# Peptides against a protein of PDB entry 4Z5W, part 56

Target 1, 305 residues: chain A of PDB entry 4Z5W
Amino acid sequence: IPDVFLELNKLWYFSAQSNLFNGEMPRSLSNSRSISLLSLRNNTLSGQIYLNCSAMTNLTSLDLASNSFSGSIPSNLPNCLRLKTINFAKIKFIAQIPESFKNFQSLTSLSFSNSSIQNISSALEILQHCQNLKTLVLTLNFQKEELPSVPSLQFKNLKVLIIASCQLRGTVPQWLSNSPSLQLLDLSWNQLSGTIPPWLGSLNSLFYLDLSNNTFIGEIPHSLTSLQSLVSKENAVEEPSPDFPFFKKKNTNAGGLQYNQPSSFPPMIDLSYNSLNGSIWPEFGDLRQLHVLNLKNNNLSGNIP

## One batch from the design tools (peptide; made by RFdiffusion4, then SolubleMPNN)

Design b2_p13_4_s2 (from b2_p13_4 with D3S Y7F P12I)
Fold by OpenDDE base, seed 5:
Structure b2_p13_4_s2 (fold): chain B 305 residues (1-305), chain A 13 residues (1-13)
Amino acid sequence: as target 1 above (305 residues)
Amino acid sequence: SPSNGNFVSAPIP
């Protein structure tokens, strides 16, 4: 990428995604006073990520996903006072979340999906201080760690939590009951155990629940038949979507379906590939907004209602 | 591969 961004003093949006760009980010780009949205996703960019936050006063969205960047996660990003959205998916950091992220008050959406992030306990302890954090994606990290159940963890404004495919041990953590605005929860493809907790049915905004491919036992909580978002059409306040796409794979061999907004996901309960027993509750018929109920590969018995 | 969970990723090249 050429070092010409000093001359582009009116440039507000720069997207150069899905090209063949190599080398480092040009210094003039890292010092741009005008850029609000920066996307360099899906290139071969390398070196250390550096942004001059004192110069980049208009930066609101940063997408650097699927590049060959190396070194540490930039600890100065909280000094970018307007920076809301960060996509660092598929950047191999081999690092922990920086302690400076405790002060990241502008942060609303963060993805580290498949970024070789370590220490889930430290990551959640740091990120709970981000008071404006609504979307958190940590899929394909923390391999074989324990999901912390510490009741003091508080994500008050969290709407989307995705921590899939980590081989995490533990139980469904009680601290998630402190997130009353939670709309989407994905803890699939872990080694989570115990029973599914009844308090999940008290999350009135929860329209998408994926607990598939775990080791859950016991009955399906009856409280899941009373999930308010699935009983009635709530007027989903169209919150501004995160400036990064979500992906869901339907099949192992299919390309991931792209979803631009969390609201574009079909309303779903997926409890498949567990060790759940008992009957299917007839009151699942009250979930008039439910598009997908997946209970396959369990120990369920009785009649299908 | 167990990667059927939701994720934010760049397009697989």
Scores: peptide ipSAE 0.100, ipTM 0.717, DockQ to the pose 0.160
Fold by OpenDDE base, seed 3:
Structure b2_p13_4_s2 (fold): chain B 305 residues (1-305), chain A 13 residues (1-13)
Amino acid sequence: as target 1 above (305 residues)
Amino acid sequence: SPSNGNFVSAPIP
C-alpha cells in the first residue's frame, strides 16, 4: 500500500479487504487524522501493528483480520478514544491480552478469533473492565485451558459471547447470569461438563444458544422452554452491530455462511453431541420464534412431543 | 474460502 494518506485529509472510510497487499501498513495511514473506518482484512500485510492513537482521533473501527502481522497486541489501542470495533481474527500474536485494555472504555466489539491468544483467566479479568463491551469473540484460542467460573467476573452489557473450539474445561460459568442482555452464546466444541444451568432460561434476550459438542450431563433445563425472545417477537431494537461479519460453517468442507449482524442468525438451541438424558419437554412448542432445535447425539428418551 | 476469522461454531479441524 503506498504511503500517500497524508494528502487524503478527508478520507473517512478506507476498505481494501480481500486484496493482495503485502508489506507493512503505511506510516501515513497509521497517523491519519481523518480516518474513521479502516479495513485491511484478508491481505498479506506484515510487521508489527502500530497506530498513532494521538493522531488517529477519528478512528472508530479497525479490521486487520487475516493478515501476517507479528509481535505483541498493541497496548496503546485504549488511547484511541473513539475506537469501538476491533477485528484481529487470524493474526497469530501468541500473546496475552494487554493489561492496558482494562482502560478501553470505547471498546464495544472485539474479535481475537484464531489469534493464538493465551490465558483466558487474565483475558476475562481484563475485559470485564470494558464497560461498553457488547460483542466478544475468542474462538480458537486458549487451547485446553479452564473456563473461569469466578462469580466476581461481570460483563453487564455483553450481548454476544463466542468462545467456541478452545477445548476449554470447566462448567457453564455462573458469572454469565450477570449478563442479562446476552443474545448469542456459543460455547460449542469445548470440553465443558456438568449440567446445563437453569438460569440460562432467565436470559430474556437469548435467541441463539450453542452448547453442542461438549460433555454436558443431566436433563435439559425446563427453563429453556420459557426463553422470552423465542416465545414472542419482541421488537429487537436494531442495535449497532459489530463492523465485522460472523461465519457459520454448515459442513467441514462447505464455505461458511456470512452473517453481517448477530440478528441475522436463525433463532437456535443446539445441545447436540452431549450426554444429556431425560425427555424432550412438550413446552418447546411454546418457542414460536425458534427456527432450529438440535438435540441429536444425546441420551434422551421418552416420547417426542 | 474467505478466511474471515469470526467463526461462531467452527468444528475443531
Scores: peptide ipSAE 0.246, ipTM 0.807, DockQ to the pose 0.772
Fold by OpenDDE base, seed 4:
Structure b2_p13_4_s2 (fold): chain B 305 residues (1-305), chain A 13 residues (1-13)
Amino acid sequence: as target 1 above (305 residues)
Amino acid sequence: SPSNGNFVSAPIP
């Protein structure tokens, strides 16, 4: 990418995603006063990620995902006072979340999916201070760590939590009950154990639940048949979605389906590939908005309602 | 297959 962004003093949106750009991010780009949305996703960009937050006063969205950046997570990003959305998916940091992210009050959406992030306990302890954080994607990190269950963790405004494919141990964390606005929870492809907690059914906005491919035991909580978002067409508050896409793989070899918004996910309960027992509750028939109920590969018995 | 959430799969070329 050429170092010409100093002359582009009106450039508000720069998208150069899915090209063959290599080398470092141009210094003029890292100092752009005009850019609000920067997307360089899916290139071969390298070097250290550096943004001059004092210059980049209009930066609201940063997508650097799927690049060959190296070094540390830029600890100065909280100084980008308007920065809301960060997509650092597939950047191999091999790092912990910077302590400075405690001060990241502008942050609404963060993805570190498949970024070799370590120490989930520290990450969640830091990120809980991001009071405006609504979307958190931490998939393919924290390999074989324990998902912290510390009740003091508080994500008050969390709407989307995706921590899939981490081989995480532990239980469904009770601190998620402190997130009453949670709409999408994906904890799939972990080693989570214990019972599915009944309080999940009290998350009135929860329309997408993926607990598949874990080691959950016991019965399906009857309270899941009372998930309000799945009973009635509540006005899904069209909140501004993250400026980064979500992907759901249909098959191992197929490209993931891209979802531009969390609301584009079909209303779903996926509890498949666990060790759940007991019956399928007939009251799942009350979930009139439910598109996908996946209970396969469990120890369920009785009649199918 | 694992739910990849924001698995920013590089578009498989």
Scores: peptide ipSAE 0.143, ipTM 0.729, DockQ to the pose 0.183
Fold by OpenDDE base, seed 2:
Structure b2_p13_4_s2 (fold): chain B 305 residues (1-305), chain A 13 residues (1-13)
Amino acid sequence: as target 1 above (305 residues)
Amino acid sequence: SPSNGNFVSAPIP
C-alpha cells in the first residue's frame, strides 16, 4: 500500500480487504486524521501494528484480520477515543490482552479469533472493564486453559459471546448470568463439563445457544423451553452490528456463509455431542421462533415429543 | 475459511 494517506485528508473510509497487499501498513495511514473506518482484512501485511491514536482521532473501526502482522497487541489502542470495533482475527500475536484495555471505554466489538491469545482469566478480567463491550469473539485461543467461573466478572452489556474451539475446561460460568442482554452464546468445541445451568433460560434475549461438542452431563434445563426471544417474535432493536462479518458453515464441508449481523443467524439451540440424559421436553414446541434444535449425539431417552 | 476468522459454531480447524 503506498504511503500517500497524508494527501488524502478527507478519506473517511478505506477498504482494501481481500487483496494481495504486502509490506507494512503505511505510516501516513497510521497517522490519518480523517479516517473513520479502516479495513485491510485478508492481505499479507506484515510488521508491527502501530496506530498513532493522537492523530487518528476519527478512527471508529479497525479491521486488520488475516494479515501477517507480528509483535505485541498495540497497548495504545484505548487512546483511540472513538475506536469501537476491532477485528484482529487470525493475527498471530502470541500475547495476553494488554492491561491498558481496562480503559477501553469506546470499545463495543472485539475479535481476537485465532490470534494466539493466552491467559483467558487475565483477558476476561481486563475486558470486563470495557463497559460498552457488546461483541466479544475469542475463538481459537487459550488452548486447554480453564474458563474462569469467578462470579464477580461482569459483562453487563454483552450481546454476543463466542469462545469456541479453545479446548477450555471448566463449567458454564455463573458470571454470564450478569449479561441479561446476551443474544448469542457460542461455547462449542471445548471441554466444558458439569450441568447446563438453568439460569440460561432466564436470558430473555438469547436466541442462539451453542454448547455443542463439550462434556456436559445431566438433563437439559427445562428453563430453555421458556427463552422469551424464542417464544415470541420480539422486534429485535436493530443495534449497530460489528463492522466485521461473522461466518457460519452449513455443513462441515460447505463454505462459510457470511452474516453481517448476529441477528441474521437462524435462532438455534445446539446441545449436540455432549453426555446429556433425560427426556426431550415437549415444551420445546413453545419455542415458535426456534429454527434449529440440535440434540443429537447425547444420552437422551424417552419419547420424542 | 472465512477471511476474518470470525466463525460461529465451527469445529476446530
Scores: peptide ipSAE 0.423, ipTM 0.868, DockQ to the pose 0.719

Design b2_p13_4_s3 (from b2_p13_4 with D3S P12I)
Fold by OpenDDE base, seed 4:
Structure b2_p13_4_s3 (fold): chain B 305 residues (1-305), chain A 13 residues (1-13)
Amino acid sequence: as target 1 above (305 residues)
Amino acid sequence: SPSNGNYVSAPIP
């Protein structure tokens, strides 16, 4: 990418995603006063990620995902006072979340999916201070760590939590009950154990629940049959989605479907590939908004309602 | 290979 962004003093949106750009991010780009949206996703960019937050006063969205960047997570990003959305998916940092992220009050959406992030306890302890954090994607990190259950963790405004494919141990953490606005929870492809807690059914905005491919035991909590978002067509307030897309694979070999908004996911309860027992509650029939109920590969018995 | 996005409900690659 050429170092010409100083001359582009009116450039508000720069999208150069899905090209073959290599080398470092231009210094003029890292100092752009005009850029609000920066997407360089899916290139071969390298070097250290550096942004001059004192210069980049308009930066609201940063997508650097799927590049060959190296080194540390930029600890100065909280100084980008308007920065809301960060997509650092598939950047191999091999790092912990910087302590400075406690001060990241502008942050609304963060992805470190498949970024070799370590220490989930520290990550969650830090990120809970991000009071405006609504979307958190931590998939494919924290390999075989324990998901902290510390009740003091508070993600008050959290709407989307995705911590899939981490081989995480532990139980469904009670601190999630402190997130009453939670709409999408994906904890799939972990080693989570214990029972599915009844308080999940109290998350009135929860329309997408994936607990599949874990080691959950016991009965399906009857409270899941009363998930308000799945009973009634509540006016899902279209809150601004993160500026980064989500993907759902149809098949293991498929590239996945792109979803620009979490609300575009079909309402789902996936509890498949666990060790759940007991019956399928007939009251799942009350979930009139539910599109997908996946209970396969469990120890369920009785009649199908 | 999982494409360059945030996968939801994705199997381990």
Scores: peptide ipSAE 0.425, ipTM 0.855, DockQ to the pose 0.592
Fold by OpenDDE base, seed 1:
Structure b2_p13_4_s3 (fold): chain B 305 residues (1-305), chain A 13 residues (1-13)
Amino acid sequence: as target 1 above (305 residues)
Amino acid sequence: SPSNGNYVSAPIP
């Protein structure tokens, strides 16, 4: 990418995603006073990520996902006082979340999906201080770590939590009960154990629950039949989506479907591939907004209602 | 695979 961004003093939006750009991010771009939205996703950019936050006073969105960046997560990002959305998916940092992120009050949406992030306990302890954090994607990190269950963890404004495919141990953490605005929870493809907690059914905005491919035992909590967002249409809180898209594969061989908003996901409960027992509650019939109920590959018995 | 890697309900590789 050429080093010409100093001349582009009116540049508000720069999208150069899905090209063949290589080398480092140009210094003039890292110092741009005008830029609000920066997307360099899906290139071959390399080196360390550096942004001059004192210069980049208008930066609101940063998408650097799927590049060959290396080194540490830039600890100065909280100094970008307007920065709301960060997509760092598929950047191999091999790092922990910086302690400076405790001060990241502008942060609303963060993805580190498949970024070789380590220490989930530290990551969650840091990120709970981000009072405006609504979307957190941590999929394909923290390999074989334990999901912390510390009750002091609080994500009051969290709407989307995705921590899939980490081989995480532990249980469904009680601290998630402190996230009453949670809309989407994906903890699939872990080694989570214990019972599914009844308080999940108290999350009135929860329309998408994936606990599939774990080691959960016991009965399906009856409280899941009373998930208010799945009973009534009126509770579909459309809130501002993150500036980065999500993807879901329909089939193993199919390309992932792009979803620009979490609200575009079909309402779902997936508890498949666990060790759940007992009956299917007939009151699942009350979930009139539910599109997908997946209970396959469990130890369920009795009548199908 | 999608460029950004923000998969929901993705299998362990």
Scores: peptide ipSAE 0.366, ipTM 0.856, DockQ to the pose 0.760; fails the geometry check
Fold by OpenDDE base, seed 3:
Structure b2_p13_4_s3 (fold): chain B 305 residues (1-305), chain A 13 residues (1-13)
Amino acid sequence: as target 1 above (305 residues)
Amino acid sequence: SPSNGNYVSAPIP
C-alpha cells in the first residue's frame, strides 16, 4: 500500500479487504487524523501493528484480521479514545491481552478469533473493566485452559459471547448470570462439564444458545422453555452491531454464510453432542420464535412432545 | 473459510 494518506486529509472510510497487499502498514495511514473506519482484512500485511492514537483521533473501527502481522498486541490501543470495534481474528500474536485494555472504555466489539491468545483468566479479568463491551469473540484460543468460574467477573453490557473450539475445561460460569443483556452465547466444541445451569433461562434477551459438543450431564433445565426472547418477538431495538461480520457453516464442506448482525442468526438452542438425560419438555412448544432445537446425540428418553 | 475468521457454531473456522 503506498504511503500517500497524508494527502487524503478527508479520508473517512478506507476498505482494502480481500486483496493481495503485502509489506507494512503505511506510516501515513497509521497517523491519519481523518480516518474513522479502517479495514485491511484478508491481505498479507506484515510487521508490527502500530497506530499513532494521538493522531488517529477519529478512528472508530479497525479490521486487520487475516494478515501476517507479528509481535505483541498494541498496548496503546486504549489511547484511541473513539475506537469501538477491533477485529484481530487470525492474527497470530502468541500473547496475552495487554493490561492497558482495563482502560479501554470506548471498546464495544472485540475479536481475537484464532489469534493464539493465551491466559483466559487474565483476558477475562482485564476485559471485564471494558464497561461498554458488547461483543466478545475469543474462539480458537486458550487451548486446554480452564474457563474461570470466579463470581466476581462482571460483563454487565455483554450481548454476544463466543468462546468456541478452545478445548476449555470447567463449567458454565456463574458470572454470566451478571450479563442480563446476553443475546448470543456460543461455548460449543469445548470440554465443559457439569449440569446446564437453570439461570440461563433467566437471560430474557438470549435467542441463540450453543452448548453443543461438550460433556454436559443431567436434565435440560426447564427454565429454557421460558426464554422470553423465544416466547415473544419483542421488537429488539436494532442495536449497533459490530463492524465485522460473523460466519456460520451450513455444512462441513460448504463456505460459511455471512451474517452482518448477530440478530440475523436464526433463533437456536443447540445442546447436541452431550450426555444430557431425562425428557424433552413439552413446554418447548411455547418457544414460538425458536427456529432450531438441536438435541441429537444425548441420552434423552421418554416421549417426543 | 471466511476472511475474518469470526465463525459461530463451528469446530474450525
Scores: peptide ipSAE 0.419, ipTM 0.860, DockQ to the pose 0.675
Fold by OpenDDE base, seed 5:
Structure b2_p13_4_s3 (fold): chain B 305 residues (1-305), chain A 13 residues (1-13)
Amino acid sequence: as target 1 above (305 residues)
Amino acid sequence: SPSNGNYVSAPIP
């Protein structure tokens, strides 16, 4: 990428995603006063990520995902006072989240999906201080760690939590009950055990629940038949989409479908590939907004209602 | 392709 961004004093949006750019980010780009949205996703960019936050006073969105960046996670990013969204998916850091992220008050959406992040306990302890954090994606990290259940953890404004494919041990953590605005929860493809807790049915905004491919036991909580977002449409607060798209595979061999907004996901309860027993509750018929109920590969018995 | 890596309900690779 050429070093010409000093001359581009009116440039507000720069998107150069899905090209063949190599080398480092140009110094003039890292010092741009005008840029609000920066996307360099899906290139071969390398070196250390550096942004001059004192110069980049208009930066609101940063997408550097699927690049060959190396070194540490930039600890100075909290000094970018307008920076809301960060997509660092598929950047191999082999690191912990910096302690400076405790001060990241502008942060609303963060992804480290498949970024070789370590220490889930430290990550959650740091990120709970981000009072405006609504979307957190931590999929394909923390391999074989224990999911912390510390009741003091508080994500008050959290709407989307994805911690899939981590082989995490432990139980469904009680601190999630402190997130009353939670809309999407994905804890699939872990080694989570115990029972599914009844308090999940009290999350009135929860329209997408994936607990599939774990080791859960016992009955399906009857409280899941009373999930208010799945009974009625009237409570769906549409919030602005994060500046990074989500993906869902329809089939194992298919390319992922792009979803620009979490609200565009079909309402779903997936409890498949567990060790759940008992009957299917007839009151699942009250969930008029539910598009997908997946209970396959369990120990359920009785009649299908 | 879903290049950004923000998958939901992602299988173990």
Scores: peptide ipSAE 0.371, ipTM 0.839, DockQ to the pose 0.799

Design b2_p13_4_s4 (from b2_p13_4 with D3S P12I P13E)
Fold by OpenDDE base, seed 2:
Structure b2_p13_4_s4 (fold): chain B 305 residues (1-305), chain A 13 residues (1-13)
Amino acid sequence: as target 1 above (305 residues)
Amino acid sequence: SPSNGNYVSAPIE
């Protein structure tokens, strides 16, 4: 990428995603006063991520995902006072989340999916201080760590939580009950154990639940049949979606389907590939908005309602 | 197994 962004003093949006750009991010771009939206996703950019937050006063969205960046997570990002959305997916940091992220009050959406992030306990302890955090994606990190169950953890404004494929141990954490606005929860492909907690059915905005491929035992909590978002069409308040897309693999060999917003996901309960027992509740028939109920590969018995 | 989980915020190669 040429170092010409000093002359581009009116550049508000720069998208150069899915190209063949290599080398470092140009220094003039890291100092741009005009840029609000920056996407360099899916290139071969390298070196350390550096942004001059004192210069980049208009920066609201940063997508650097799927690049060959290395080194530490930039600890100065909280100084970008308007920065709301960060996509750092597939950047191999091999790092912990910086303590400075406690001060990241502008942050609304964060992805570190497949970024070799370590220490989930520290990550969640830090990120709970981000009062505006609505979307958190931490998939493919924290390999074989324990999902912290500390009741003091609070993500009050959390709408989307995705911590899939971490081989995490522990239980469904009670601190998620402090997230009443939660719409999408994915904890799939972990080693989570215990029972599925009944308080999940009290998350009235929860339309998408994936607990598949864990070691959950006991019955399906009957309270899941009363998930209000699945009983009635709540007007999906089009909350500002993160500027980064989500991808769902349908099949192992299929390309990921892109979803530009969480509301584009089909309403789903996936509890497949666990050790759940008991019956399928007939009251799942009350979930008139439910598109996918996946209970396969459990120890369920009785009649199919 | 979706080795990468169901959700990734970046293109799954």
Scores: peptide ipSAE 0.198, ipTM 0.744, DockQ to the pose 0.172
Fold by OpenDDE base, seed 3:
Structure b2_p13_4_s4 (fold): chain B 305 residues (1-305), chain A 13 residues (1-13)
Amino acid sequence: as target 1 above (305 residues)
Amino acid sequence: SPSNGNYVSAPIE
């Protein structure tokens, strides 16, 4: 990418995703006063990520995902006072979340999916201080760590939590009961154990639940038949979606589906590939908005309602 | 295989 962004003093949006750009980010781009939205996703950019946050006063969205950047996570990002959305998916940092992220009050959406992030306990302890954090994607990190169950953790404004494919141990963490605005929860493809907690049915905005491919035992909590978002068509207030897409693979051999916003996901309960027992509750018939109920590969018995 | 879980990734493989 040429170092010409100083001349582009009116540049508000720069999208150069899915190209063949290599080398470092231009110094004029990392000092741009005008840029609000920067997307360089899916290139071969390299070197250290550096942003001059004192110059980049209009920066609101940053997508650097799927590049060959190296080194540490930029600890100065909280100084970008308008920065809301960060996509750092598939950047191999091999690092912990910086402690400076405790001060990241502008942050609304963060992805570190498949970024070799370490220490989930420290990550969650830091990120709980981000009072405006609504979307958190941590898939394919924290390999074989324990998911913290510490009741002091609080994500009051969290709407989307995705921590899939980490081989995490532990239980469904009780601190999630303090997230009453949670709409999408994916904890699939971990080593989570115990029972599915009944307080999940009190999350009135929860329309997408994936607990598949874990080691859950016991009965399906009856409270899941009372999920208000699945009973009634509430006016889903179109909240500002993250400036990055979500992906779900249909199968192992097909390309992923792209979803531009969390509201584009079909309403779903996936409890498949666990060790759940007991009956299917007839009251699942009250979930008039439910598109997908996946209970396959469990120890369920009795009649299908 | 990587999970069928929701994730942010590169464009559709």
Scores: peptide ipSAE 0.165, ipTM 0.723, DockQ to the pose 0.163
Fold by OpenDDE base, seed 1:
Structure b2_p13_4_s4 (fold): chain B 305 residues (1-305), chain A 13 residues (1-13)
Amino acid sequence: as target 1 above (305 residues)
Amino acid sequence: SPSNGNYVSAPIE
């Protein structure tokens, strides 16, 4: 990418995604006073990620996903006082979340999906201080770590939490009960154990639940038949989506389906590939907004209602 | 195991 962004003093939006750009990010770009939205996703950019936050006073969205960046996560990003959305998916950091991120009050949406992030306990302890954090994607990190169950963890404004495919140990963490605005929860493809907690059914905005491919035991909580967002249409709070897309693979060989908004996901309960027992509750019939109920590969018995 | 679950990635996976 050429080093000409100093001359582009009116440039508000720069999208150069899905090209063949290599080398480092231009110094004039990392010092741009005008840029609000920056997307360089899906290139071959390399080196250390550096942004001059004192210069980049208009920066609101940053998408650097799927590049060959190396080194540390930029600890100075909280100094970008308007920065709301960060997509760092598929950047191989091999790092922990910087301690400075406790001060990241502008942050609303963060993805580190498949970024070789380590220490989930430290990551969640830091990120709970981000009072405006609504979307958190941590898929394909923290390999074989334990999901912390510390009740003091609080994500009051969290709407989307995705921590899939980490082989995480532990149970469904009780601290998620402190997130009453949660709309989408994906903890699939872990080694989570114990029972599915009944308080999940009290999350009145929860329209998408994926707990598939774990080691959960016991009965399906009857409280899941009372998920208010799946009973009635009125509770689909259209909130501002993160400036980055989500992906879901249907199978191993299919390309990922792109979803531009969390609301574009079909309302779903997926509890498949566990060790759940007991009956399917007839009251799942009350979930008139539910599009997908997946209970396959469990130890369920009795009548199908 | 396939990387099932929701994730943010490149458009080309």
Scores: peptide ipSAE 0.157, ipTM 0.726, DockQ to the pose 0.163
Fold by OpenDDE base, seed 5:
Structure b2_p13_4_s4 (fold): chain B 305 residues (1-305), chain A 13 residues (1-13)
Amino acid sequence: as target 1 above (305 residues)
Amino acid sequence: SPSNGNYVSAPIE
């Protein structure tokens, strides 16, 4: 990418995603006063990520996902006072979340999906201080760690939490009950055990629940038949979408469907590939907004209601 | 894998 961004003093949006760009990010781009949205996703960019936050006073969204960047996660990003959205998916950092992220008050959406992030306990302890954090994606990190159950963890404004395919041990963490605005929870493809807790049914905004491919036991909590977002249509607060897309695989061999908004996901309960027992509750018939109920590969018995 | 979370916020290659 050429070093010409000093002359582009009116440039507000720069998108150069899905090209063949290599080398480092230009110094003039890292010092741009005009850029609000920057996307360089899906290139071969390399070197260390550096942004001059004192110069980049208009930066609101940063997408650097699927690049060959190396080194540490930039600890100065909290100094970018308008920076809301960060997508660092598929960047192989081999690092912990910087402690400076405790001060990241502008942050609303963060993805480190498949970024070789380590120490889930430290990551959650740091990120709970981000008071405006609504979307957190940590999929394909923390391999074989234990999911913290510490009740003091508080994500009060969290709406989307995705921590899939980490081989995480432990139980469904009680601190999630402190997130009353939670709309989407994906803890699939872990080694989570115990029972599914009844308090999940008290999350009145929860329309998408994926607990599939774990080691859960016991009955399906009856409280899941009273999930208010799945009973009635009226409470879907349209929140502004994160400036990065979500992807859902429909089939193992299919390409992923792109979802630009969390609200574009079909309302779903997926409890498949566990060791759940007992019957299917007839009151699942009250969930009139539910599009997908997936209970396959369990130990369920009785009649289908 | 049928996991949806594996591909969130990352381009499917």
Scores: peptide ipSAE 0.102, ipTM 0.747, DockQ to the pose 0.165

